# Peptides against a protein of PDB entry 5VZU: the designs that were tried, part 102

Target 1, 271 residues: chain A of PDB entry 5VZU
Amino acid sequence: GRTLEDIFHEHMQELILMKFIYTSQYDNCLTYRRIYLPPSRPDDLIKPGLFKGTYGSHGLEIVMLSFHGRRARGTKITGDPNIPAGQQTVEIDLRHRIQLPDLENQRNFNELSRIVLEVRERVRQEQQEGGHEAGEGRGRQGPRESQPSPAQPRAEAPSKGPDGTPGEDGGEPGDAVAAAEQPAQCGQGQPFVLPVGVSSRNEDYPRTCRMCFYGTGLIAGHGFTSPERTPGVFILFDEDRFGFVWLELKSFSLYSRVQATFRNADAPSPQ

## One batch from the design tools (peptide; made by RFdiffusion4, then SolubleMPNN)

Design b2_p17_8_s3 (from b2_p17_8, 7 letters changed)
Fold by OpenDDE base, seed 4:
Formats: C-alpha cells, sequence, structure tokens
Structure b2_p17_8_s3 (fold): chain B 271 residues (1-271), chain A 17 residues (1-17)
C-alpha cells in the first residue's frame, strides 16, 4: 500500500512539476509590471513594504504589506500554483484585536480556535448589519414626486399667556467618567508560542509579540480553483516581522521585511 | 467533501513532514 511518505513524495513531485510547467509556459509571455511601495501613513501599524513569507513546500514568497484604514493586506508579489500573484494572501481586520492568553493556554489549539471563531462570528454580524444599512440607504431615494402640497391656510397661533416659574431643579450632571481609552501604549511585548499541532517551517520564530489581530487567508486548489477565505491570526512581532496562523491548515507563516533599499520604488505623486 | 479534500491537500502543502 502507499505509505504516507510515498503519497507526500508523489504530491511534492506533482507540485514541482506544476511549478516547472507554469514557469516554462510563462517564459514566452512574461508581463513585467512595476511595483511601487505603498506610501507610509502616520497611522500605519508598521512601515508598509515588501516581506518574505514562508508557505511550507512552496518555500519563500514575496508579499507586499499595505494599510487601508482599519484593514491591512498582504498582496502576493510572487504567485504559486494555488494562489497567483496580485491576490491578497492575507486580509487583516485591525478592528478585531485578538487577545492571546498566557503561554500555557497559548499552547492549546482549541482555545485559540475558540477565540478566533468568536471573532469571526462578530465580523460576520457586522458585515450583515452594514449590508442592511447600505441597502436601506439606497431604497429611500425613490423619486419623491414633489406633489405640490396645497397651500393650507395660516392658522393664527393663539397668544397663550404668561407665568410658569422656572423651578431650579439643579440636576447634577452625573460625571460620565469617560473611560479614558488608555493610549495604546506600545505595551511590553507578550510572550508568544505556537499552539501544539501548528506546524512552522522552523522553530526559529519570535517568542514575543506586540499585538494580534483577526484575519483571513486566501486558499484555493491548483489553478486558483474554488478560492475562499479561511480564518487566522495576524501576529505582529516587531517593525520588520509578522506572522499568520492559518487556523484550518494548522500552519504558521513567518514574514520578514526585505531589508533591501530600492531606488525609485516610491509611488509617483498623483499629478 | 470537495472542501475537505482541498483542505487535506493544502495541509500537506503547508505542513511538509
Amino acid sequence: as target 1 above (271 residues)
Amino acid sequence: SAREEKLAELRRIFNPP
């Protein structure tokens, strides 16, 4: 019978063969597109730019990290047999911070799964509510036929009189203690460990993280068949490193900034 | 299901032995 090793070896040979077929087909029709680095904004979680990411057997891929208000995006600069270049490999919801438990509970995959799935359900609810508001707002622009309302006569407002003494009911304004949003102190990094049963390409990942967010990763079959979003966790380690936990895949991708300085990589100023 | 098969394949890709 085929061993798991035989099945894996055959699958790796198939992936290598597919990669070879795709690369050899593209050699005759390569379209070069200039890539511009996204402009940095003050509110960006980290400097946007190019990162090298790990995708298991696909190896190292280049991803552009960019910020779009309350969302971050990882866009593939390099494609693979499943996900082509230009696709958003990860989408991060900066509204939905993930609070990691202590290190002992971080090792529990089921606990991380619970936390992520609860946030996923909140995101789905918010999308349904926002879809209804956008739908109702368009429905009310029915053409109000300005039927000329007939000029009903000026009924004379009667002059009713005088006296009622203003009672000085000095209702103390209850101090609504505005819960001071503690400025998001760049808090001391939290100790970080992958859950048991989450695979990493290596054990050499940062053991401290700044913050985590809910996100979705893009998954597809070969040739970008049946593309869908799968839930995950974006882990910000530092200015130059982030990770993504692919929850359903039980996998971790580490992304590290490309330290190369590019001349003329800035987006042309909008003329 | 076709989705479970896709996920099983992707797990092999993302989690090489």
Scores: peptide ipSAE 0.575, ipTM 0.955, DockQ to the pose 0.586
Fold by OpenDDE base, seed 1:
Structure b2_p17_8_s3 (fold): chain B 271 residues (1-271), chain A 17 residues (1-17)
Amino acid sequence: as target 1 above (271 residues)
Amino acid sequence: SAREEKLAELRRIFNPP
């Protein structure tokens, strides 16, 4: 009988062969495009740039991280048999921070799933509401032909405002104990562990994270068939490392900055 | 379903044994 190892090796051979076939099909008609690094902005969560990401059996892939207002994007620089280069492998919603539970509850995959799915539902509701407001605003500017009504000089009637006595109604300020949202300690990273049953290619991932956000990963069949977005968690570890938890895949991708300095990698100034 | 099969395949890719 085929072992799990045999099945894995056969599948790896298939993925390598597919990658080779896809690359070789372009040999006769290649369009080369220069890749420029995204410009850094002061409000960018970390410096944008090239990262190497782990994608299980696909191995290491190069991803460009860029910031677009309230969104971050990971764009594939390298393709695989499922998702070609130029696709947004991850899309991060910087409006929707994920609060990780304590370290004990972080090991519970169902708890992480609950938190992520609740945020996913909020994101869907906001998208529905924002779609309605954009629809109603266009209707009502019928051209009011402003007939020029003549400027009759309205007289300055000096109406004395009456001396309304300030009623001292001493309504006791009900102590709304504003539950002091303990300012999420903005400076200290929190302990981080992957949930049980989430696979990481390397067990050597950062055990402390700065912040997490809701995001979506791109998944497809071979040849980019039936592409869809799957929910996940973007985890910022430091200036040079982030992770993505693929919730439905029970997988973790670690992304590390490419430390290579590139000459002439900045976008030319628009002339 | 075709989606479940795709997810199973992707789990195998992302989580090699």
Scores: peptide ipSAE 0.614, ipTM 0.961, DockQ to the pose 0.606
Fold by OpenDDE base, seed 3:
Structure b2_p17_8_s3 (fold): chain B 271 residues (1-271), chain A 17 residues (1-17)
Amino acid sequence: as target 1 above (271 residues)
Amino acid sequence: SAREEKLAELRRIFNPP
């Protein structure tokens, strides 16, 4: 019978063949574009730059991490047979932090799925509400016919009425219950483990995370067919490492900073 | 469906044995 190894080899041969077909279709007409590193900003969660990420059987891919206000973006520098270069492989919403449960409950895939799907519904609601407010605001600019109503000079009635009774409204200082800023536990990382049934290409992933955020990953069929966003979790481990849990794929991608210095890779100053 | 087939293929790609 076919072994799991035979099936794996057949699948890898198919992916290699697909990569060869797509590369060969360019008739040796290659367009080269310079890639610049994003400038670092003080508010960036970590230094932007190049990361090497794991994509299962696609192997290692190069992704540019960049920050855009309350969003982070992973852009493919390398493509694969499903997702071409220049696509946004991951989009992270830095407004929607994911709170991981304790280490025991982190092993429960259904618990992580519940947490992520609840955040996804909040993001959808916020998008619908913001879309409705933007829609209603545009509708009321009906053409106000410019009827030139004549400027009647209505007289300045000067009524000076003086009575300054100082009402001592002793507004009791309402106890602003200082919502205890839960100290941003920015220092001690939380113990981290992948849920049961989430595959990792490498078991040597960081077992402590700093913070997690809601995000979406890009998925498509071969040749970039039917592209869609799938929900996931961005996991910040440290300054040089992050992960992405692909919830529907039950997969984990580890991203590690490319430890290379590039000369002349800084973006040109905006003229 | 075509979506479940795509997800099944992607699971094989992302989760090699």
Scores: peptide ipSAE 0.617, ipTM 0.961, DockQ to the pose 0.646
Fold by OpenDDE base, seed 2:
Structure b2_p17_8_s3 (fold): chain B 271 residues (1-271), chain A 17 residues (1-17)
Amino acid sequence: as target 1 above (271 residues)
Amino acid sequence: SAREEKLAELRRIFNPP
């Protein structure tokens, strides 16, 4: 019978062949563009730049991480047979932090799935509400000449006055101890483990994380067919490492900063 | 469905044996 190794080799050969076919089909249409590193901003979660990410059988890919207010973006610098270069492989919503449970409950894939899907639903609701406010704000500039509707005299309904006695019941004000929102300790790492059934290329991933956020990954068939966004979790480990959990794929991608220094790679100053 | 087939293929790519 075919071994798992035979199936893996056949699949890797297919992906390499497809990559070769797609590159060769565009040989006469290759456009070289200079890539600039995004400028760092004080409010950036980490320094923007180039990261190498794991994509299972596609191997290592280069992604540019950039920050856009309350969003972060991973843009593919390298393409594969499914997703071409220049596409946003990940889009992160920095408004929607994901709180990971304790280390025991982090092993439960269904718990992580529940948390992510609840955040996805909130994001969808906020997009619908913000779409309504933007729609209603354009419609109301019609000068409704409010014709003064005549003030019909409201009849004086009579003041029935009965004398109900003051019961003194001195109910002690239960001190609603405002649960002090523990200041989100943005600096302390929490223990981190992948859920059972989430595959990682390497078991050597950081076992502590700083913060997690809701995000979406881009998926497509071969030749960029039927592209769509799938829900996931962005995991910030440190200044040089982040992860993405592809929830529907049950996969984890680890991204590590490219330590190479590039001359003249800074974006031209906006004149 | 065509989407389930695409997801199955992508799972094979992202989670090699």
Scores: peptide ipSAE 0.607, ipTM 0.960, DockQ to the pose 0.639

Design b2_p17_8_s4 (from b2_p17_8, 8 letters changed)
Fold by OpenDDE base, seed 3:
Structure b2_p17_8_s4 (fold): chain B 271 residues (1-271), chain A 17 residues (1-17)
Amino acid sequence: as target 1 above (271 residues)
Amino acid sequence: SAREKKLEELRKLFNPP
C-alpha cells in the first residue's frame, strides 16, 4: 500500500514539476516590476510591509501587507501554482472584529466556525443593503427636461424683526449615560490557541494575540482555475507577526515581518 | 462536487502529512 511518505513524496514531486512547467512556459522572458513599500500612516494597525508566510506544502511565500481605510490587504509578491503573484491572498475587514472565546472554547473548531459565519452573514447583509441604496438612488434621475422656467423676480427679503428676548429655557442636561466604551484593551494580549483539527506547519506560533478580525482568503485550482474567497480569521499577534485561519481548509498560516531594510524602496511621491 | 474536490486537494496542499 502507499505509505504516507510515498503520498508526500509524490505530492512534492508534482508541486516541483508544476513550478518547473510554469517557469518554463515563459520562454525565459522574465518581466521585472519594481515593488514599492506602502507608506506608513498613523492609523495603520501595524507598520505595512513585507511578510514571510507559510502555506503548508507551498513552503515560504512573501506577501505585502497594506492598509486601505477600514480594510487590510495581503498581496502575493511570490506566486504559486494556484495563485499568481499580484493577487490578494487575504482581505481583512477591520470593521468586523472577531472576539475569541476563552482558551477552552478556542479549542472548539465548531465554536470558531459559528462566530465567523455569523460575521460573514452580517457582512453579506450590509453589502445587500448598501447595494439597494445605490440602486434606488440611480433610478430617479429620469431626464429632467430642462424647461426654462421663467425668471420670476426675486421678491425683497422682509425686514429683520426685533430682538426676541432669550428665554432662559434651562433644559436640564439629560444625563447622557455615556455608554462606557469598554476601553478597547488594545494593550493586553489574550491567550491564543488553535482549534483542534486546524493544522499548523509549526507549533511554535504565538500563544497570545492582540486582536482578531474577519477576513477572506483567496483559493484556486492549479493555473488559477475557479478562484473564490473563503472565510477566515486574521489574528494580530504583535507588530511583526500575524496569522490567518483558513476555516474551510482547517489550516493556519503564520506571517512574520521580513527583517530587511530596503534602500530606495519607498513609493515615489505622487507627482 | 468540483468545489469539494478542489477543497480536498487544497487541504492536502495546506496540511501536508
Scores: peptide ipSAE 0.480, ipTM 0.938, DockQ to the pose 0.646
Fold by OpenDDE base, seed 1:
Parts: C-alpha cells; sequence; structure tokens
Structure b2_p17_8_s4 (fold): chain B 271 residues (1-271), chain A 17 residues (1-17)
C-alpha cells in the first residue's frame, strides 16, 4: 500500500511541478512591481509589515499585514498554485473580538466553531442592515425647488375640551441587572492552546495570546478556481506574531514578522 | 460536493500527514 510518506512525496512533487509551471509561464512577460511597506498609524493593533507564514506543505509564504480602520488585511506577497500574489489571504474584522473559553474548553473544536459561527452570523446581519441604510439614504436628496409658498393667514379656532382623569398605573421598574462587564484584564496574556484536531506545521506556537478577532481566509482550487472566504480566528500573540485558525480546514497558520530592514521601502510621499 | 472535495484537498495541503 502507499505509505503516508509516499502520499506526502507525491503531493510535494505535484506542488513543486505546479510552482515550476507557473514560474515558467511568467518567463516571457515579467511585470516587476515595487512593494512598499504600509505606513504605521497610532491606532494600528501592531506595527504593519511583512510576516512569514507557515501553510503546512506550501512551506513558507510572505504576507503583508496592513490596517484599514476596523479591518486588518493579510495580502500575499508570494503566490502559490491556489492563490496568486496580491490576493488578500486573510481579512480580519477588528470590530468582532472573539473571547476564547478557558484552557480546557479551548481543546474542544466544536466550542470554538460555535463561537466563530455565532460571530459570523452577527457580521452577516450587520452587513444586511447597513446595506439597507446605505440604500435608503441616497434617494431623498432630490433638488428642493424652493417654490415661494405664499403667506396664508390661518385663523384662530379656540376650543377648550375637557378633564380626563389621571390613571395612576404604577408599573414597577424592572431591575435591569446590568451584567457587570468584568474588566478585561488588559495586561496578562490568556493561556492559548489549539483545539484537538487542528493541525499546525510546528507545535512551537505561543501558548499565550493577547486577543482574538473574527476573520475570513481565502481558499481556492489550483489556478485560483472557485475562490471563496472561509471563517476563521485571528489570534494576536505579540507585536511580531499572529496566527490564523482555519476552521473548515482544521488548520493553524503561524505568522512571524520579517525582522529584515529594507532600504527605501517607505511609500513615496504623494506628489 | 465539489466544495467538500476542494476542502478535502486543501486539508491535505494545509495538514500534511
Amino acid sequence: as target 1 above (271 residues)
Amino acid sequence: SAREKKLEELRKLFNPP
């Protein structure tokens, strides 16, 4: 029978061959584009920049992390046979923080899946509601032709009608128990473990995280066929490391900052 | 489905044995 090693070797050979075919197709017309580092903003969750990601058998990929208001984006700098360079491999919604359960419940993949799918449904509802408000607001600025409506002198009418009684209905104020928002202990990283059945290329991932957010990852077939977004969890570990849990793939990608200093990598000032 | 097949192939890619 084929060993697991034989299957792995066949799959690696296919990936190498595909990479070779794609690179060889570009030999006739290469467009070089300079990559600029995104400017840092004070409100950025971490410093934007280049990160090296691990994607199982794809090996090492380079992703640019950038911040766009309430969204973060991971843009592929390196393409692969499925997703070309310049695609947004991950999109993070910084409005939708995910709270991880305790360490025991973090091992349960179904619990993490439940939490993320609930957040996905909220994001979908907000997009539907915001789509309605944006549609209604554009219709009403018809030009108000200022027709000078004449000053009609409408008259005095007087009538005093009567005495209706004060019904005292003393509706008890329902004690809205304000669920005390436990102050998010802003300083200590939460213990972190991957759920059982989520694979990581390396078991050497950070065992504490600062915060998590809802996100989507881009998945496609070979040659960028049938591209779609799959739900996941962005995990911020520290200033130089983040992860993405691909729920449907049961995979974890670890991203680490590229520590190389690049000369002339700043975006030119808009002239 | 075609989607499930794609997800299965992607799982093999992301989660090498």
Scores: peptide ipSAE 0.487, ipTM 0.940, DockQ to the pose 0.615
Fold by OpenDDE base, seed 2:
Structure b2_p17_8_s4 (fold): chain B 271 residues (1-271), chain A 17 residues (1-17)
Amino acid sequence: as target 1 above (271 residues)
Amino acid sequence: SAREKKLEELRKLFNPP
């Protein structure tokens, strides 16, 4: 039978061949573009910039992380045989925080899947509602002055219902101590572990996270065929590290800030 | 389905043995 080693070698040969074919096809028409670092804003979750990550068998990926109000974006700086450079590898919805369960329940993939799919459904509903409000705003043709149809004086009916008695019982108002929603302390790290059956290239990932958000990842076939978005979780570990859980792929990608300083890499100030 | 086959091929890429 084919050994796991034979399967690995065949797969690596296919990936190398594909990388060679794509590189050679693009070598006939290389377009170089200058990349600028996005400006930092005070409301950015972390400093925007270049991050390096592992994308399964594709090896090293470089992405630009940028913030766009209530959305964050990971844009591919490096292309691969499936997804060209300049595509949005990840789109993060900063309105939709994912609350991870306790450390014991974080090992349950089905629990994480449930939480993410419930958030995905809320995002879909909000998009449908917001689409209706934007659609109805065009349809208000001016109010036709519907003439005031005369107020017919509908009648008096007097019915007498009776005197029922006074029972005093002074039930003490139980102080519903409104459990003060402790302001989700944005600063306390939560213990973090990957669910069972989620593959990580390295077991050396941060075991504490700051916060998580709903997001989508881009997946495609070779040559960018049938591109689609798949649900996932963006995990902020710290100022220099984030992760993405690819839910349908049962995969985890860890991204770390590129510490290289680039001269003249700042975006030109908008004039 | 064709999508399930695509996801399975992607799982092999993302999660090499």
Scores: peptide ipSAE 0.451, ipTM 0.931, DockQ to the pose 0.598
Fold by OpenDDE base, seed 4:
Structure b2_p17_8_s4 (fold): chain B 271 residues (1-271), chain A 17 residues (1-17)
Amino acid sequence: as target 1 above (271 residues)
Amino acid sequence: SAREKKLEELRKLFNPP
């Protein structure tokens, strides 16, 4: 029978062959697109830009990280046999912060899975509720036929008299202790470790993270067949590094900023 | 299922031995 190793070797050969066929077929029709770096905004979690990602056997990929209000997006600059260039490989919901447990409980994959799946269910509920509000708001703009309101006569409101004695009810203003929004301490990063059974290409990943968010990764078969979103965790390590835990794949991808300065890479000012 | 097969292929891809 074929060993797991034989099946893997055949699959790697097929991927290499597909990559070779695709690259060789595209030699005749390379579409060059100019890539612009997204402008930085003050509210951006980190500076947007190009990141170099590791995807196991796919090797090295380039992703553009950009911020869109309360969402972050990783867009593939390099395609692979499954996901073409220009697709959103990761979508991060910056509304749904994930709090990692202590370092001991971070080793438990089932605990991380529970936390992520609970957040996924909240996101699903919010999308259903927001879809209903947007649907009902459009239905009520039926044409209000301006029925001419008949001029009902101004009934003279009688002049009620003056006698309001000022009751001195000195209601003490209850000190609503404004829960001081603790300034988002750029807190000392928390200790970070991958769960047992989550594969990383290298054990050399940052052992401290700033914050985590719920996200989804794009997965597809070869040739972008049956594309779907799978739940995961975006992990911000620092200004130049983030990770993504692919929960269903039990995989971790590390992304590092491309430190190259590009001349004329800024988006043209909107005219 | 077809989805489980796809996930298994992707696991092999993302998690090389």
Scores: peptide ipSAE 0.486, ipTM 0.938, DockQ to the pose 0.566

## One batch from the design tools (peptide; made by RFdiffusion4, then SolubleMPNN)

Design b2_p18_2_s1 (from b2_p18_2, 14 letters changed)
Fold by OpenDDE base, seed 4:
Order: C-alpha cells, then structure tokens, then sequence
Structure b2_p18_2_s1 (fold): chain B 271 residues (1-271), chain A 18 residues (1-18)
C-alpha cells in the first residue's frame, strides 16, 4: 500500500515535473508585461502592493493586492498550473465584515462555515436587488411621446377662505437615538486561530488579526479548466500580512508583503 | 483508508486553490 508520505512525494514530483514542462515549453511564448504598483489611496484598508504567498505546492506565488472602492482584489502576478497570471485569485467584499467568535469557537469549522454562508446569502440577495433596480431604471425611458396636450386656459377662481388659528401642537422631538457608531476598534487585534480541519502549510501564522471580510477565491483544474469562485474569509493580520481561508477547500493561504522597494514601479499619472 | 482519500482530496483541492 502507498503511504501518505509516498503519495505526497509522488504528487510533489508530478507538480515539479508539470512546472518544469510548462516553464520549458512556454519559454518561447513568454509575453512580458510591465506591472505597475497600484497608487495608494487614503481610504485603502492597507497599503496596496505585492504580497508573497507560500501556501501552494507550486512554491512561491506573488499576488498584487489592490483596492477598488468597497472591494479588494488579489491579482496573480505569478501563474500556476491551475490559474494563469493576471487572474483575480481573491475578491474581497469590504462591505461584509466577518466577526470571528471567541478563540474556542474559532476552532469550530462549522461555526465559521455558518457565518460565511450567511454572509454569502446576503451578498446574493444584494446582487439580485441591485440587478432589479438597474433593470427597472432602463424600462422607464420609454419614449414619452410628447403629445402636445393643448393649453386649456382654465379659469381664475379667487376664493379667499379664512383665518384658521395656529394650533401650537408641540410635537415632541422624538429622540432619534443616534445609533452610536461603536468606534470601529481599529486598533486592538483579536486572538486568531484556524479552525480544526483547515490545512495550513505552516503553523507559523499570526495568532492575532485586526479584522476579517467575506471574499471569494478562484479555483480551477489544471489548464484553467472549470474555473469557479468559492467562498472564503480574508483575514487582515497587520499592514504587511493577510490570509485567506478557503472554506470549501478547508485550506489557508498566508500572504506577506514584499518589502523590496521598486524604482519606477509607480503607475504613470493618467494623462 | 478514508484518511488517505481525505488527504488526496485535500491535495487535489489545494492545487486548485490559487
């Protein structure tokens, strides 16, 4: 019988061989594209830029994190056998914050699954409602045939009616209970642990996180076959580290900022 | 072995995760 170790070694050999075949065969077909770093905006959750993933069997991956209003995107700078370079590996919905439970309940995968799936359903509902508003807005531009309905001159009637008294009805100003915007406790990280049964390539991940958001990750078979988006959790650890929990895959990907300074990597000013 | 199948499925899925 094959051991787990034998299967892991065989699988790793196949992946290395695939990587070698792809890199060697495509060497003649490599199109080089200049990559520009996204400009930083004041409202960006963290500084956009290049992040290094070390989660995959394929080795080193580079993802560009960028912010697009209420969405964040991880774009693959390096491709793999499944997902080519330039694809959005992760799409994060910054409208849908995930509140992690206490550290004990964070170990329960079913609790995380429940929370994520509830948010996924809300996102689907919002997309359906927004699709209906966009549909109805187009329907009302039926050509109002400006039938020039004739200017009927209807008359003067003057009537003076009288002095009705100012009733001082002192309507009490209903206390609009200002829903106290609980100041987003932006500063204190909460304890973080992966759920039991979520695979991490390394147990050396940050044990505190700042905040979490709903997101989707792109998965595909070899050669980008049957690409689909699976639900997940974006975990912001700090300014330089984030993770993604792939819910259906029960896996965790850790990304760390590339600390290298790139000269002339800024996007050209939009002329 | 169910553990072996679960691990194989985990590896196959981990390779599909980009």
Amino acid sequence: as target 1 above (271 residues)
Amino acid sequence: DKRLEELLETFEKADQAS
Scores: peptide ipSAE 0.019, ipTM 0.558, DockQ to the pose 0.058; fails the geometry check
Fold by OpenDDE base, seed 5:
Structure b2_p18_2_s1 (fold): chain B 271 residues (1-271), chain A 18 residues (1-18)
Amino acid sequence: as target 1 above (271 residues)
Amino acid sequence: DKRLEELLETFEKADQAS
């Protein structure tokens, strides 16, 4: 029978062949687009820029990290057989922090899955509510033509029902313990480990993280077929490193800042 | 989803050989 190794070798040969076909197709259409680094903003979670990632079976990729208010985006600078360059490989919702459990419970994939899916459902509810408010505001300005409805007569309002005494029932104000959102301790990293059964090409990932956020990753078949967004966790390790846990794929991608200083990589000042 | 299964198999196979 085909061993897992034989199937892997065949699939790696197909991926290499696909990479070769893609690179060879690009040899005829090398449109060099100048990539500008996104401008840094004071409120950016980390400095935006180029990151070198390990994307599972596709190997090494370059991603541009950028910030858009309370959202972060990873945009592919390098394409792969599944997802072409210029696609948003990850979209991060910086409003939806993921609180990782203790290090023992972080090994439990089902615990991480529960936490992520609960946040996913909240994001879905907020999107539905925000969609309804935008829809109701436009409908009411139809010009009601003032058809003169005829003056039907004043039926008499009946009488004075009596004096029911105000019962003083002093309902104790239930202390709604507003769960004080503990101010995000911005400074101390928490211990970090991948869940059991989450694959990582490199076991040399940071064992402490600063913050985690809900996000979605883009997945597709070969040739960008049937693209969809899957739930995941963005993990900020430090100023120069972040990760993404692909929940459905049980995979982890580590991204490290490209330290190369590119001359003239800054966006031209808007004249 | 057959595509998700194919992708999972692709990732699992790629990580076993790294």
Scores: peptide ipSAE 0.016, ipTM 0.566, DockQ to the pose 0.045
Fold by OpenDDE base, seed 3:
Structure b2_p18_2_s1 (fold): chain B 271 residues (1-271), chain A 18 residues (1-18)
Amino acid sequence: as target 1 above (271 residues)
Amino acid sequence: DKRLEELLETFEKADQAS
């Protein structure tokens, strides 16, 4: 029978071969595209830029984080055997914050799964409702045959007089029970732990997080076969670190800011 | 893709066994 060691050796050989094929294909690239860093905006959740990720067994990945209104995007700068460079590895919906439970309930994978799947269902409903409004608006442009209706003379509407008696509508001040918007605890980091059964390459992940959001991650087979988006959680730890929990894969990826300064990496101003 | 998941699980089990 194949030993676990035989399976590991065959699999390592396949991965090395795939990395070699992929690297050799890049060496044959006749065209280079310059990458520009996205400009920072005041409303960006954190400074956009390059992040170094660890993605399971695939090793080191470089991802560019950028902000697009109420969405964030992780774009692969380095490709891998599954997902080529320039693909969106993660898409984050900044409208859909995830509230993590207490530290004890954070260890329960089923609780995290429930929370994420409830948010996923809301996102699907919003997409269906927005699709119906866009569909109904297009149907009413039947060809208005502009029959030139003849200019009927504007009858002078008589000047009705000014008797604006101010009705004292004593509108009772409805006690708008100010639903105390619980002050968005933007400042105090919540204790954070990965659920039991979520794999992490690095146990030295931050044990406090600022906020979490719903997102989707891109997964594919070798050669970018059968690409699909899976639900996950974007975790903001600090200005320089974020994570992504891949819910279906039960895996965690940690991303740390590349601290290197690049000269002339700014996008040219749109002329 | 289940194949990527199986791949990752096989690697993680092997990296823990080394």
Scores: peptide ipSAE 0.018, ipTM 0.559, DockQ to the pose 0.040
Fold by OpenDDE base, seed 1:
Structure b2_p18_2_s1 (fold): chain B 271 residues (1-271), chain A 18 residues (1-18)
Amino acid sequence: as target 1 above (271 residues)
Amino acid sequence: DKRLEELLETFEKADQAS
């Protein structure tokens, strides 16, 4: 019978063979594009740049993390048999923070799934509402020919008097004890663990995270067939590490900053 | 084995998610 190990080896051999076929087919027609690093902004969640994915099967995966207002993007720099280079592997919505439960409840995949799907539904509702407002605004600027209507004189309307008596009805203000929102201690990372049944290609992931956000990941079959976006969680660990939980795939991807300095990697000034 | 098929599908999908 096939072992899990046999299946993994067969799949790895197929991926290596596909990668070899793709690279060998391009020998006669290579298009080179210069990559520029995104400029860093003060409002960026972390410094933008190149990150290495810790993927066992594809080997060296490079993504570029960039910030676009309230969105972040991971763009593939390395392509694979499924997703070509230049595709947005992850899109992060920085408006929609994910609050992870306590460490005990973080092990429950169904709890994480509930939280993510509730955020996905809010994102969908906001997109529907924002689509309606953009549609109605274009219609009504017909050219009102401003004919100059003549200044009719303001008649002085008379001052009616003051007398309304103050009824003192002393309704007791019920002390709604506003539960003091404990200021979320901005500085201490939250304990982090993957849910049971989420596959990690590396067990050596950070056990503390700074914050999480809703995001979507791109998935596709071989040759970029049937590309779709699946819901997930972007996990910021630190300045140099982030992860993505692929909810539907029950997988986790860890990304670590490429520490190499590149000369002449700055974007050209907009001409 | 259904579990092996689910694992294969998980690997294929995890490789599609890269």
Scores: peptide ipSAE 0.020, ipTM 0.565, DockQ to the pose 0.062

